# Designs tried in a protein design run: peptides against a protein of PDB entry 3EFO. Part 214

Target 1, 262 residues: chain A of PDB entry 3EFO
Amino acid sequence: SQLADLYKSCETDALINFFAKSAFKAVLHQPLKVIREILVNQTAHMLACYRKNCASPSAASQLILPDSMKVLPVYMNCLLKNCVLLSRPEISTDERAYQRQLVMTMGVADSQLFFYPQLLPIHTLDVKSTMLPAAVRCSESRLSEEGIFLLANGLHMFLWLGVSSPPELIQGIFNVPSFAHINTDMTLLPEVGNPYSQQLRMIMGIIQQKRPYSMKLTIVKQREQPEMVFRQFLVEDKGLYGGSSYVDFLCCVHKEICQLLN

## One batch from the design tools (peptide; made by RFdiffusion4, then SolubleMPNN)

Design b2_p27_4_s2 (from b2_p27_4, 10 letters changed)
Fold by OpenDDE base, seed 2:
Structure b2_p27_4_s2 (fold): chain B 262 residues (1-262), chain A 27 residues (1-27)
Amino acid sequence: as target 1 above (262 residues)
Amino acid sequence: SDKEKLEKTKKFLEHMATPELKEMLSL
């Protein structure tokens, strides 16, 4: 059907880019609450229409996403959780203005990465492989105390280290004997020269490629104060300033879809 | 290209946008 073809052709990354820029423009003349409601309603509408017209009737009680929109809800939630669309007093006007202007100038790929960061389990790196590690979902549930993760959103780069990170990897990356010896004030990794260090730097270089901004590196130790900043980029989790987790958002959208169809 | 994707997106939204979204978009 024409509608089915329309869904198949949907470019979710471009859609989110368009929604983001439109919403951020609308902030200047519409209440934030209204903007958020419009975006949620639009999400529910698109998904309800798909379920009604393109999905099997037996799936009416289930949340069904078209393949092209599998990541639409998570990106939409990230957009809704962005400081520009939040009215919390803890968020400075300067921060809102800064992020608004950044997103307004972002291309589709840039905004995709901005709203949903890459989270790479670099502790699993195969130094003999030319393949980048597969990104994991941006949630604390995907972290491990034994792991080392690189997070990048096009503006910031974080190297997160679990409290039980392997000493050999710490030595390989930082040329120090243990987790306790890592200096979190550093913004550059040392030139250790071993294959693991080289591979990590290569990955960081690839991530930095073709990005309009040079990403500042922040070293984050688990359970230290800077980890709170890092956790803000775990976008599938509950937001610091009242944003919903991805699971909660899905539940909300599902309820709204059901309301539209009943 | 981004331009092509965005044009496709606009066409998509011509069909799928809610009235409220259209108003927000000034479409």
Scores: peptide ipSAE 0.635, ipTM 0.953, DockQ to the pose 0.711
Fold by OpenDDE base, seed 5:
Structure b2_p27_4_s2 (fold): chain B 262 residues (1-262), chain A 27 residues (1-27)
Amino acid sequence: as target 1 above (262 residues)
Amino acid sequence: SDKEKLEKTKKFLEHMATPELKEMLSL
């Protein structure tokens, strides 16, 4: 059907980019609450339409997403959780203005990475492999106290270290004997020169490639103050300043879809 | 290209946009 073809052709990354820019423009003349409602309703509408007209017959209680929009809800939630669209007083006007202007100039790939960061389990690196480690979902549930993770969103790069990170990896990356010896004031990794360090640097280089901004590296130790900032980029979790978790958002959207289909 | 993707997106939204979104988008 024409609708089926339409959904197949949908570019979710471009859609999110367009929604983001449009919403961020709209904040100048529309209430934030209204903008958020419009975006949620639009999301539900598109998914309901697919469920009704394109999806295979199934129970209405089942959330069915078109392949092209498989990640639409998570990105939409990330957009909704962006400080520009939140009404919390804890968010400074300067921060809102800054992020608004950033997104307004972002290409499709830029905004995709911005809204949903790459979170890479670098403790699983195979130094013999030229492949990047597979990204994990941006949630605390995917972190481990024994792990080391690299997070990048095109603007920021974080190296997160669990409290129980392997000393051998710490030595490999930082040339220090233990977690306690890591200097979190560092913005650059030392040139240790071992294969693991070289591989990590290569990965960081690849991530930095074709990004319009140079990502400053922040070293984050688990349970230290800077981790609070890092956790804000775990976008599938509940936001500190009023954003829903991805799971909660999905439930919300699903509820609206069901309402539209009844 | 981004331009092509965005144009495609606009066409998509011509069919799929809610009235409220159309107003917000000035479509």
Scores: peptide ipSAE 0.632, ipTM 0.953, DockQ to the pose 0.699
Fold by OpenDDE base, seed 1:
Structure b2_p27_4_s2 (fold): chain B 262 residues (1-262), chain A 27 residues (1-27)
Amino acid sequence: as target 1 above (262 residues)
Amino acid sequence: SDKEKLEKTKKFLEHMATPELKEMLSL
């Protein structure tokens, strides 16, 4: 059917880019609450329409997504959780204005990375491989106290270190004997010169490549105060300013879909 | 290209956009 073909051809990254720019334009003349409701309703509508017209009959308890929109809900939740669309007094006008202007200038690939960062398990690096490690979901549940993770969203880069990070990796990256000796005030990794350090630097270079902005590196130790800033980029978790976790958002969308179909 | 993706997106939304979204988009 024409509708089925339409879903198959859908580009979720472009769709999110379009929604983001449209919403961020709309904040100038519409209440934030209304904009959020429109976006949620649109999400539910598209998914309900697919289930009704394109998907095989299934149990009401099942959430069925078209393959082309498999990641639509998570990106939509990230958009909804952006400070521009949140009505919270804790968010400064300057921050909202800054984020709004940034997104308004982003291409499709830029906004995709901006809304959903890459989170890479650096502790799993194979120094003999030129391939990037597979990204993990942006959630605290995917972190480990013995792990080292690199997070990048096109604007910021974080190197997160668990409290039990391997000393050999710490030595390899920072040329210091232990976690406690890592200086978190540095914005550049030292050129230690060993294969692991070189590989990490190469990965960072690849991530920075073709990005419109130079990403400043922030080194974050687990359980230190700056980790709070890092956690804001774990977009699948609950937001500090009232945003839902991805799981909670999925439940909400599922409920709305069911209401549309029943 | 982004341009091609955007055009596809617009075509998609011509069919799939809710009235409320269309209003927000000024479509």
Scores: peptide ipSAE 0.633, ipTM 0.954, DockQ to the pose 0.722
Fold by OpenDDE base, seed 4:
Structure b2_p27_4_s2 (fold): chain B 262 residues (1-262), chain A 27 residues (1-27)
Amino acid sequence: as target 1 above (262 residues)
Amino acid sequence: SDKEKLEKTKKFLEHMATPELKEMLSL
């Protein structure tokens, strides 16, 4: 069917880019609440239409996503949680304006990375491999106290260290004996020169490659106050400023889908 | 290309956009 073909051909990354730019344009003329509602409703509509017309028969309560839109909900939630679309006094006008302008000029790949960061478990790095580690979901649940993670969204880069990060890796990255000795004020990794350090630098270089902006590196220790900034980029979790977790958002969307189908 | 993707997206939304979204897009 024509609908089935449409869903198969859907480019979710481009769709999110389009929604983002459209929404960020609309904030000049419409209330934020309305814009958010429109986006949620649109999401539910597309998914309901698929469920009704394209999906295989299944239980009515089952959330069925077309393959092309598998990541649509999570990206949509990230968009909805962006400071530009949030009506919170804690968010400065300048910050809203800044991010609005940034996104308005982003290409499809840029906006995709911006809304959903790469979170890489670098503690699992194989120094003999040229491949990047597989990204994990941007949630605290995917972090490990024993782990070291690199997060990048095209604008910022974070190196997050668990409180129980392996001393060997700490030594390898920072040339210090322990977690406590890591200086989080630094914005550059030291030139240690060992294979692990070199591999990490390579990964960082790859991530930085083809990005229009140079990402500043922030080193974050778990349970230290600056970690709060890092947590803002764990986009699947509940937002600091009232944004929903991905799970909560899915529940909301699912409810709306059911309402459309019943 | 991004251009191609976006045009494809626009075509998709011609069929799939809610009235409310269409209104938002027209502003």
Scores: peptide ipSAE 0.636, ipTM 0.955, DockQ to the pose 0.795

Design b2_p27_4_s3 (from b2_p27_4 with A1S A7K A9T E14S Y21L E26S)
Fold by OpenDDE base, seed 2:
Formats: C-alpha cells, structure tokens, sequence
Structure b2_p27_4_s3 (fold): chain B 262 residues (1-262), chain A 27 residues (1-27)
C-alpha cells in the first residue's frame, strides 16, 4: 500500500531533525508544555496509523513499530528531554539559548548524534582490529564498573572510567598505575604510544571527523562529582530535570496509541 | 544525500503530520 511504502521510506533521523527544529522554533511563541504534547501526540499518531493500516493483525496491547521507526521513540524522548523543551529553573537561559541555536543549524547527521550520543565500550577494543567497537545503548545499565566508555554527541566527548577499570588499560591510556592516579582535569590524553592508546586516539579522531565543532574531552571517574554531568548524556535513563526514561516514554506512547486505536 | 532525506521527510509529513504539528510548524 501507499502507506506501507511511505513508512518503509521514512528517514527517522531526518524526521527528528525536523521535529527538533520545528519545536525549537516554536518555543518562541508557544508554551513548552504544548510543544511537548504536540510531539508526543505526533509520535503516537504515526505509530497508531502504522499499527492500524500496515501492521499484521495482533492484540491491541502490542506495540508494533515499523522498522524505519524503531528508534523514533527513543530519539523523540531525547528531544523532549532536551533543555530547550524543559521548563526547569535549574536550566540556565544561556544554556537553553545555546543548545537551541546549535540544533537550529544542525544537519541531520549532527542532530542524530547530538540527541543520541555514541557510547562506545573502549575496554573491549581489540588492538589488532581496525573495526570500531559497536555502540551500546546510552543507559547506566550498559556501563560496568570494570569498563571504560567513550561517549560523544558531536559537542562533547567523555571518557568514563569505572572504579574497577583494568589497571592495564589505565596504564595504556593515561600512563598511570591506577584509577586513583588519573587526573580528571586533563582535556587531552597523553601520547603513551602503545597500540591501545593509538587505537583509542584513532577512534576519537574518527568520531571527531566531519563534525562541525571540536569536541572537548572530559575525563570522568565513576562516583566522582563530574559523573553527574556525564549521566545526563545517558539519554535512555531518567533525566535529571524531570525527563522520562525511554521505557517510561514507550509506555506513555503506547498508551496514547491504544487510545487512538480504540 | 541529506537533501534527499529532507525531501522524503517533507513528503512523509505531508501525509502524517497532525493538525497540531502543522500549526506548530506554521507559526
């Protein structure tokens, strides 16, 4: 059907870019609450339409997403959780304005990365492989105390280290004997010169490539104060300033879909 | 290309945008 083809051809990243720019423009003349509601309703509408017209018959209680939109809800939630659309006094006007202007000028690829960061398990690197590690979901549940993760959203780059990060990797990256010796004030990794360090720098270079802004590197130790900033980029988790987790958002969208279909 | 993706998105939204979204976009 025409609708089925339409969904198959849907570009979720471009769609999110469009929604983001539209919403961020709308904040100038519409209440944030209304904007958020419009976006949620739009999401539910698209998914309900698919369920009704394109999906195989199934129980109404099932959430069925088209393949092209499998990541739509998570990106939409990220958009909704962005400081520009949040009505929280803890968010400075400057930060809101800054992010708004950034997104308004972002291309599709940039906004995709901005709303949903790449989170790479660096501790799993095979120094003999030229393949980049597969990104994991941006959630605390995907972190491990024994792990080292690189997070990048096109503007910021974080190197997160678990409290039990392997000393060998710490030595390889920082040229220090242990986690405790890592200086989190550094914004550049030392030139250690071993294969692991070289590969990490290569990965960082690839991530930085073709990004419009130079990403500042922040070293983050688990359970230290700066980790709270890092956790804000774990976008599938519950937001610090009232944003829903991905799971909670899915439940919300599902409820609305059911309402539309009944 | 990005241009093609944006064009497809516009086409998609021409069919799928809610009235509320359309209004939000127009203002």
Amino acid sequence: as target 1 above (262 residues)
Amino acid sequence: SEEEKLKKTEEFLSHMATPELKEMMSL
Scores: peptide ipSAE 0.635, ipTM 0.955, DockQ to the pose 0.843
Fold by OpenDDE base, seed 4:
Structure b2_p27_4_s3 (fold): chain B 262 residues (1-262), chain A 27 residues (1-27)
Amino acid sequence: as target 1 above (262 residues)
Amino acid sequence: SEEEKLKKTEEFLSHMATPELKEMMSL
């Protein structure tokens, strides 16, 4: 059907970019609550339409997503949780204005990365491989105390270290004997020169490539205060400022879909 | 290309946008 073809051709990253720019423009004229409701309703509408007209027969209780939109909900939730759309006094006007302007100028690729960061388990790096490690979901549940993760969203880069990070990797990256010796005030990795360090630098370089802004590196130790900033980029988790987890958002969307279809 | 993606998106939304979204986009 024409609808089926329409969904197959859908570009979710472009949709999110469009929604973001539209919403961020609308904040000047509409209440944030209304904007969020419009976005959620739009999401539910698209998915309900697919469920009704394009999906194979299945139980109404199932959340069925078009392949092209498999990541739409998570990105939409990220958009909804952006400080520009949150009505929280903890978020400064300057920060909202800054992020608003940034997104308004972002291309599709930039906004995709901005809303859903890359989170790479670099502790699993094969120094002999030129391949980047597979990104993991941006959730604390995907972190490990034994792991080292690189997070990037096009504007910021974080190197997160678990409390039980391998000493050999710590030595390889920082040239210090232990986790406790890592200086988190550093904004650059030391020039250690070993294969692992070089590989990490290469990865960081690749991530930085074709990005319009230079990403400042922040080194984060697990369970230290600065980790709170890092956790804000774990976008699938509950937001610090009242945003829903991805799971909760899915439940919400599913409920609305059911309401539309019943 | 990004341009092509945008065109596809516009086409998609021409069919799928809710009235509320359309209004939001037009303001």
Scores: peptide ipSAE 0.632, ipTM 0.954, DockQ to the pose 0.863
Fold by OpenDDE base, seed 1:
Order: structure tokens, then sequence, then C-alpha cells
Structure b2_p27_4_s3 (fold): chain B 262 residues (1-262), chain A 27 residues (1-27)
């Protein structure tokens, strides 16, 4: 059917870019609550329409998503949790204005990375491989105390180190003997010159490539104060200012879909 | 290309946009 073809050809990253720019423009003349409701309703509408017209009959309890929209809910939740759309007084007007203007100028690829960062387990690096490690979901549940992770969203880059990170990797990256000796005030990795250090620098270079902004590196130790800032980029988790986790958002959307179909 | 994606998105939304979203975009 024509409708089925539309879903098959759907580009979720472009949809999110469109929704973001539309919403951020609407902030100037619509209440934030209304904008959020419109976005949630639109999400439920698209998914309900697919379930009704394109999906095979199944139990009402099942959430059925088209393949092209498999990641639509998670990106939509990230958009909804952006400071521009949150009505929290703790968020400064300057921060909202800054992020609003940034997104308004972003292309599809830029906004995709901005709303859902890359989180790379660099402790698993094969120094003999030129391939990037597979990204993991942006959630604390995917971190490990023994791991080292690189997070990038096109604007910021974080190197997160677990409290039990391998000393050999710490030595390889920072040329220091232990986790305790890592200087978190550093914004540039030392040029140690070993294969692991070189591989990490190469990965960072690839991530920075074709990005419109130079990403400043922030080194984050697990359980130190700066980790709180880092955790805000774990977008699938609950937000500091009341934003839903991805799981909670899925439940919300599912309920709304059921209401539309029943 | 990005341009092609945008065109596809516009076509998709012409069918799938809610009245509320359309109104939000028009303002």
Amino acid sequence: as target 1 above (262 residues)
Amino acid sequence: SEEEKLKKTEEFLSHMATPELKEMMSL
C-alpha cells in the first residue's frame, strides 16, 4: 500500500531534525507543555497508524514499530528532554537560547549525534584494527567500573574512566601509574606514543571529522563531581530535571497508542 | 543525500502530521 511504502521509506533522523526545529521555533509563541504534548501525540499517532494499517494483527499489549522507526521513540524522548523544551527554572535562559540556536542550524547528521551521543567502549580497542568499536546504548547500565568509555555528541567529548579501569590502559593513555594519578583538568591527551594511545587519538580524530564544532575533551573519573555532568549525556536514563527514561517513555507512548486504537 | 531525506520527510509528514503539529509548524 501507499502507506506501507511511506513507512518503509521513512528517515527517522530527518524526522527528528524536522521536529526539533519546528518545536524550537514554536517555543517563541507556544507554551512548552503544549509543544511537548504535540510531539508525544504525533509520535503515538504515527505508531498507531502503522499498527492499525500496516502491521500484522497481534495482541494489543505488543508495541509494534516499523523498522524505519525503530529508534524514533528514543530520539523523540531525547528531544523532549532537551533543556529548550523543559520548563525548569534551574535551566538558565542563556543555556536554552544557546542550544536553541545551535539546533536551528544543524543538519540531519548533526542533530542525530547531538540528541543521541556516541558512547564507545574504548577499553575493548584492538590496536591492530582500524575499525571503531561498536557504540553502546547511552545508559549507565552499559558502563562498567572496569571500563573506559568515550562519549561524543558533536559539541562535547568525554573520556570516562571507571574506578577499576585497567592500570595498563591508564598507563597507555595518560602515562601515569594509576587511576588516582589521572589529572582531570587536562583537556588534551598526552602524546604517549604507544599503539593504544595512537589508536585512541585516531578514533578521536575520526569522531571529530566532519563535525562543525571542535569538541573539547573532558576527562571524567567515576564517582567524582564532574561525572554528574557526564551522566546528563546518558540520554536513555532519567534526566536530572525530571525527564523520563527511555523505558518510561516507551510505556507512555504505548499507553497512548492503545488509547488511539481502542 | 540530506536533501533527499528532507524531501522524503516532507512527503511523509504531508500524510502523517497531526493537525496540532501542522498548526505548530505554521506559526
Scores: peptide ipSAE 0.630, ipTM 0.954, DockQ to the pose 0.871
Fold by OpenDDE base, seed 5:
Structure b2_p27_4_s3 (fold): chain B 262 residues (1-262), chain A 27 residues (1-27)
Amino acid sequence: as target 1 above (262 residues)
Amino acid sequence: SEEEKLKKTEEFLSHMATPELKEMMSL
């Protein structure tokens, strides 16, 4: 069907970019609550139409997503949880204005990375491989106390270290004997010169490439104060300043879809 | 290309945009 072809050709990253820019423009003349509702309703509408017209018959309890839109809900939730669209007093007007202007200038690739960061398990690096490690979902549940993770969203870069991260990796990256000796005030990794350090620097370089902004590195030790800032970028989790987890959002969207189809 | 993606997106939304979204974009 024509509709099926339309969904097959859908570009979710471009949709999110469009929704983001549209919403951020609308902030100037519409209440934030209304904008969020419009976005949720739009999401439910698109998915309901697919379920009704394109999806194979299944139980009503099943959430069926087009392959092209499989990640639409998670990105939409990230958009909804952006500070520009949140009505929380903890978020300054300056921060909202800044983020708004940033997104308004972003291309499709930029906004995709911005709304859903790359989270890379650095502790699994093969120093002989030129391939980036496979990204994991942006959730605390994917972190490990024994792990080291690199997070990047096009604006910020974080190196997160678990409290039980391997001393040999700490030595390899920072040239210090233990986790406790890591200086989190540093914004640059030391040039230790071993293969692991070199590989990590290369990965960071690759991530930085083709990004319009230089990402400042923040070193984050688990359970220290700066980790709270880092956790804000674990976008699938419940937001600090409100906003649902991805799971909760999916549940919400599913309910809306069901309502539209009843 | 990004331009192609945008065109596809516009086409998609021409069919799938809710009235509320259209209103939001018109202002």
Scores: peptide ipSAE 0.637, ipTM 0.955, DockQ to the pose 0.831

Design b2_p27_4_s4 (from b2_p27_4, 7 letters changed)
Fold by OpenDDE base, seed 4:
Formats: sequence, C-alpha cells, structure tokens
Structure b2_p27_4_s4 (fold): chain B 262 residues (1-262), chain A 27 residues (1-27)
Amino acid sequence: as target 1 above (262 residues)
Amino acid sequence: SEEEKLANTEKFLEHMATPELKELMSL
C-alpha cells in the first residue's frame, strides 16, 4: 500500500532533526507544554496509523513499530527531554539559548548524535581490531563498575570509569597505579604509547572525525560529583529535570496510541 | 544523501503530519 511504502521510506533521523528544529523555533511562539504535547501526539499518530493500516494483527498490549521507526520513540524522548523544551527553572536561559542555537544549525547526522550519544564500552577494546566496539544503550543499567566507557554526543566527550575499573587498563590509559590516582581535572589523555592507549586515542579520533565541533574530553569517576554531569547524557534514564525515562515514555506513547485506535 | 533524506522526510510529513504539527512547522 501507499502507506506501507511511505513507512518503508521513512528517515527517522531526518524526522527527528525536523521535529527538533520545528520545536526549537516554536519555543518563541508557543508554550513549551504545548510543543511537547504536539510532538507526543505526532509520535502517537504516526505509530497508530501504522498499526491500523500496515501492521499485522497483534495484541493491543503490544507496541508495534515500523522497522524504519524502531528508534523513533527513544529519539523523540530525547528531544522532549532536551533543556530547550523543559520548563524547569534550574535550566539557565543561556543554556537553553545555546542549545537551541546549536540544534537549529545541525545536520541530520549531528542532531542524531546530539540527542542520542554514543556510549562505547572501551574496556572491551580489541587492540588488534580497527573496529569500534558496539555502542550500548545510554542508560546507567548498561554501565559496569568494572567498565570504562566513552560517551560522545558531538559536543562533549566523556571517559567514564567504574570504581572497579581494571587497574591494568587504568595503567594503560593514564599511567597511574589505580582508580584513586586518576586525575579528573585533565582534559587530555596522556600519551602513554601502549597499544591500548593508542587504540583508545584512535577511537576518539574516529568519533571526532567529521564532527564540526572539537569535543573536549572530561574524565569522570564513578560516584564522584562530576558524574552527575555525565549522567545527564544517559538519555534513556529519568532526567534530572523531570524528563521521563525511555520506558516511561513508551508507556505514555502506548497509551496515546490506544486512545487513538479505540 | 542528505537531499534524499530531506525529500523523503518532506513526503512523509506531507502525509503524516498532524494539523498541530503542521501549524508548529509553519511558525
């Protein structure tokens, strides 16, 4: 059907970019609550239409997504949770203005990365491979106290270290004996020169490649205060400023879909 | 390409955008 073909051709990343720019422009003209509602309703509408017209018969309790839109909800939630669209006094006007301006000029690839960061388990690096480790979901549940993770969203880069990070990796990256010895004030990794360090630097370089902004590196230790900043980028979790977790958002969307279909 | 993505997106939204979203986009 025409609709089926339409969904097959859907470009979710481009849609999100479009929604973001439209919404961020609209903040000057409409209340944030209204903008968020419009986005949620749009999401529900698209998914309801698919279920009604394109999806195979399934239980009403199931959320059915087009293949092309399998990541739409998570990105939409990220958009909704962006500081530009949140009505929280804790968010400075300057920060809102800054992010608004940034997104308004972002291409599709940039906005995709911006809204949903890459979170890479670099503790699993194969120094003999040129392949990047598979990204994990941006949630605390995917972190490990024994792990080391690199997060990047096109503007910021974080190296997160679990409290139980392997000393050998710490030595390899920072040339210090233990987690406690890591200086989180550094913004550059030391040039240790071992294969692991070089591989990590290569990965960082790849991530930085073709990005319009130079991402400053922030070293983050688990359970230290600066980790709070890092956690803001775990976009699938509940936001500090009242944004929903991805799971909660899915429930919300599902409810809206059911309302449209029943 | 980015151009193709844009074209596909425009086509998609032409059919799938809610009236409220269309209003939002017109601002």
Scores: peptide ipSAE 0.626, ipTM 0.958, DockQ to the pose 0.835
Fold by OpenDDE base, seed 3:
Structure b2_p27_4_s4 (fold): chain B 262 residues (1-262), chain A 27 residues (1-27)
Amino acid sequence: as target 1 above (262 residues)
Amino acid sequence: SEEEKLANTEKFLEHMATPELKELMSL
């Protein structure tokens, strides 16, 4: 059917890019609350239409997503949680203006990475492998006190270290004996020269490759104050400025879908 | 390709955009 073909051809990353640019342009003309409601309603409309016309009748009360839209809700939530669309006094006008202008010029690939960062468990690296570690979901639940994670969103790069990070990895990356000795004021990793250091630098290089902006590196220790900035990029969690977690957003969308189908 | 993605997106939105979103897009 025409509708089935339409969903099969759906490009979620391109849709999110389009929604972002449309919403960010509209910020100057309409209240933020209205813009957010329009986006949520649009999301619910698309998913309700699919459930009604394309999904099997057996799942009347379930949230059913088209294969092409499996990640639509999470990206939509990230868009809704962006500072440009949040009416919080803690967010400066300059920050909103800056991010608005950035997104307005982003291509599909850039905006995708911007809204949902890559979070890489680099403590799992095999120094003998040329393969990059698989990204994990951007949530605190995927972090570990024993782990070291690299986060990148195309604009910023963070190296997060758990309080119980392996001393051998710390030595390999920073050439210091322990977590306590790591200097978080540095923006460049030392050239230690061991295989692990070289592999990490290679990964960072690959991430930086083909990106329009040079990502500044920030070293983050778990439980230190600067970690708060890092946590803002764990986009599936509850936002610092009141944005919903991904789970809560799914519940919200599900409710809207049910209302449309009643 | 990016062009194909754009074309698919435009076609999709032509059919699936809500009136409110269409209004938002016209601003």
Scores: peptide ipSAE 0.625, ipTM 0.958, DockQ to the pose 0.842
Fold by OpenDDE base, seed 2:
Structure b2_p27_4_s4 (fold): chain B 262 residues (1-262), chain A 27 residues (1-27)
Amino acid sequence: as target 1 above (262 residues)
Amino acid sequence: SEEEKLANTEKFLEHMATPELKELMSL
């Protein structure tokens, strides 16, 4: 059907970019609450239309996403959780203005990475492989105390270290004997020269490549204060400043879809 | 290409944008 073809041609990353720019432009003219409601309604509308016209009737009670939009809800939630669209006093005006202007100039690829960071399990690196490790979902549930993760969103880069991260990897990356010896004030990794260090640096280089901004590296130790900043980039989790988890957002969208179809 | 993505997105939104979103986009 024509609608089916339309959904097949849908570019979710481009849609999110468009929604973001539209919303961020509108913040000067409309209340944030209204903007958020419009975005949620738009999301529900698109998905309701799919369920009504393109999905099996037997799945009427289920949230059915077209393949092209499987990641639409998560990106939409990330957009809704962005500081520009949040009405929280804890968020500075400067931060809102900064992020607003950044997104307004972002291309599709940039905004995609910005809203949903790349989270890489560095502790699983194969030093003999030239391939990047497979990214994991941006949630605390995907972290491990024994793990080391690299997070990048095009603007920031974080190296998160679990409290029980392997000493051999710590030695390989930082040239220190233990987790306790890691200096989190460092913004650059030492050139240790071993294969693991080289591989990590290569990965960081690949991530930085073709990005318009140089990403500052922040080293984050689990359970230390800077981890709170890092956790804000775990976008599928509940936001610090009132944003919903991805799961909660899906429930919300599902409810809205049902309301549209009844 | 980015151009193709833009074209697809425009076409998609022509059909799927809510009136409220269209209003938002016009600002």
Scores: peptide ipSAE 0.626, ipTM 0.958, DockQ to the pose 0.811
Fold by OpenDDE base, seed 1:
Structure b2_p27_4_s4 (fold): chain B 262 residues (1-262), chain A 27 residues (1-27)
Amino acid sequence: as target 1 above (262 residues)
Amino acid sequence: SEEEKLANTEKFLEHMATPELKELMSL
């Protein structure tokens, strides 16, 4: 059917880019609450239509997503949680204006990375491989106290170190004997020169490639104060300023879909 | 390509955009 073909051709990253730019433009004309409601309603509408017309018959209690839209809900939640669309007074006007202007100029690839960062478990690096490690979901549940993770969203880059990070990796990256000796004030990794250090630099270089902005590196130690800033980029978790976790958002969308189908 | 994605998106939204979203997009 035409509808089935439509869903097969759906470009989720492009949709999110479009929704973001439309919403961010609309903040000048409409209340933020209304904009958020429109986006949620649009999400539910698209998914309800698929469930009704394209999906195999199943129990209403089951959330069914087309393959092309597997990540639509998570990206939509990230958009909804962006400071531009939040009414919280804790968010400065300058920050809101800055991010609004940034997104308005982003292409599809840029906005995709911006809304959902890459989180890479670099402690699993194979120094003999040229392949990047597989990204993990942007949630605290995917972090490990024994791990080292690199996060990038096209604007910021973080190197997060668990409190129990392997000393040999710490030595390899920073040329210091332990976690406690890592200087988090540095914005550049030292030139240690070993294979692991070189591999990490290569990965960072690949991530930086084709990005319109140079990403400043921030070193983050688990359980230190700056980690709070890092955690804001774990977009699937509950937001600091009232944004829903991905799981909670899915529940919300599911309820709305059910209402549309009943 | 970006152009192809844009074309697909426009076609998709022509059919699937809610009236409220269409209004939002016109601002």
Scores: peptide ipSAE 0.625, ipTM 0.957, DockQ to the pose 0.838; fails the geometry check

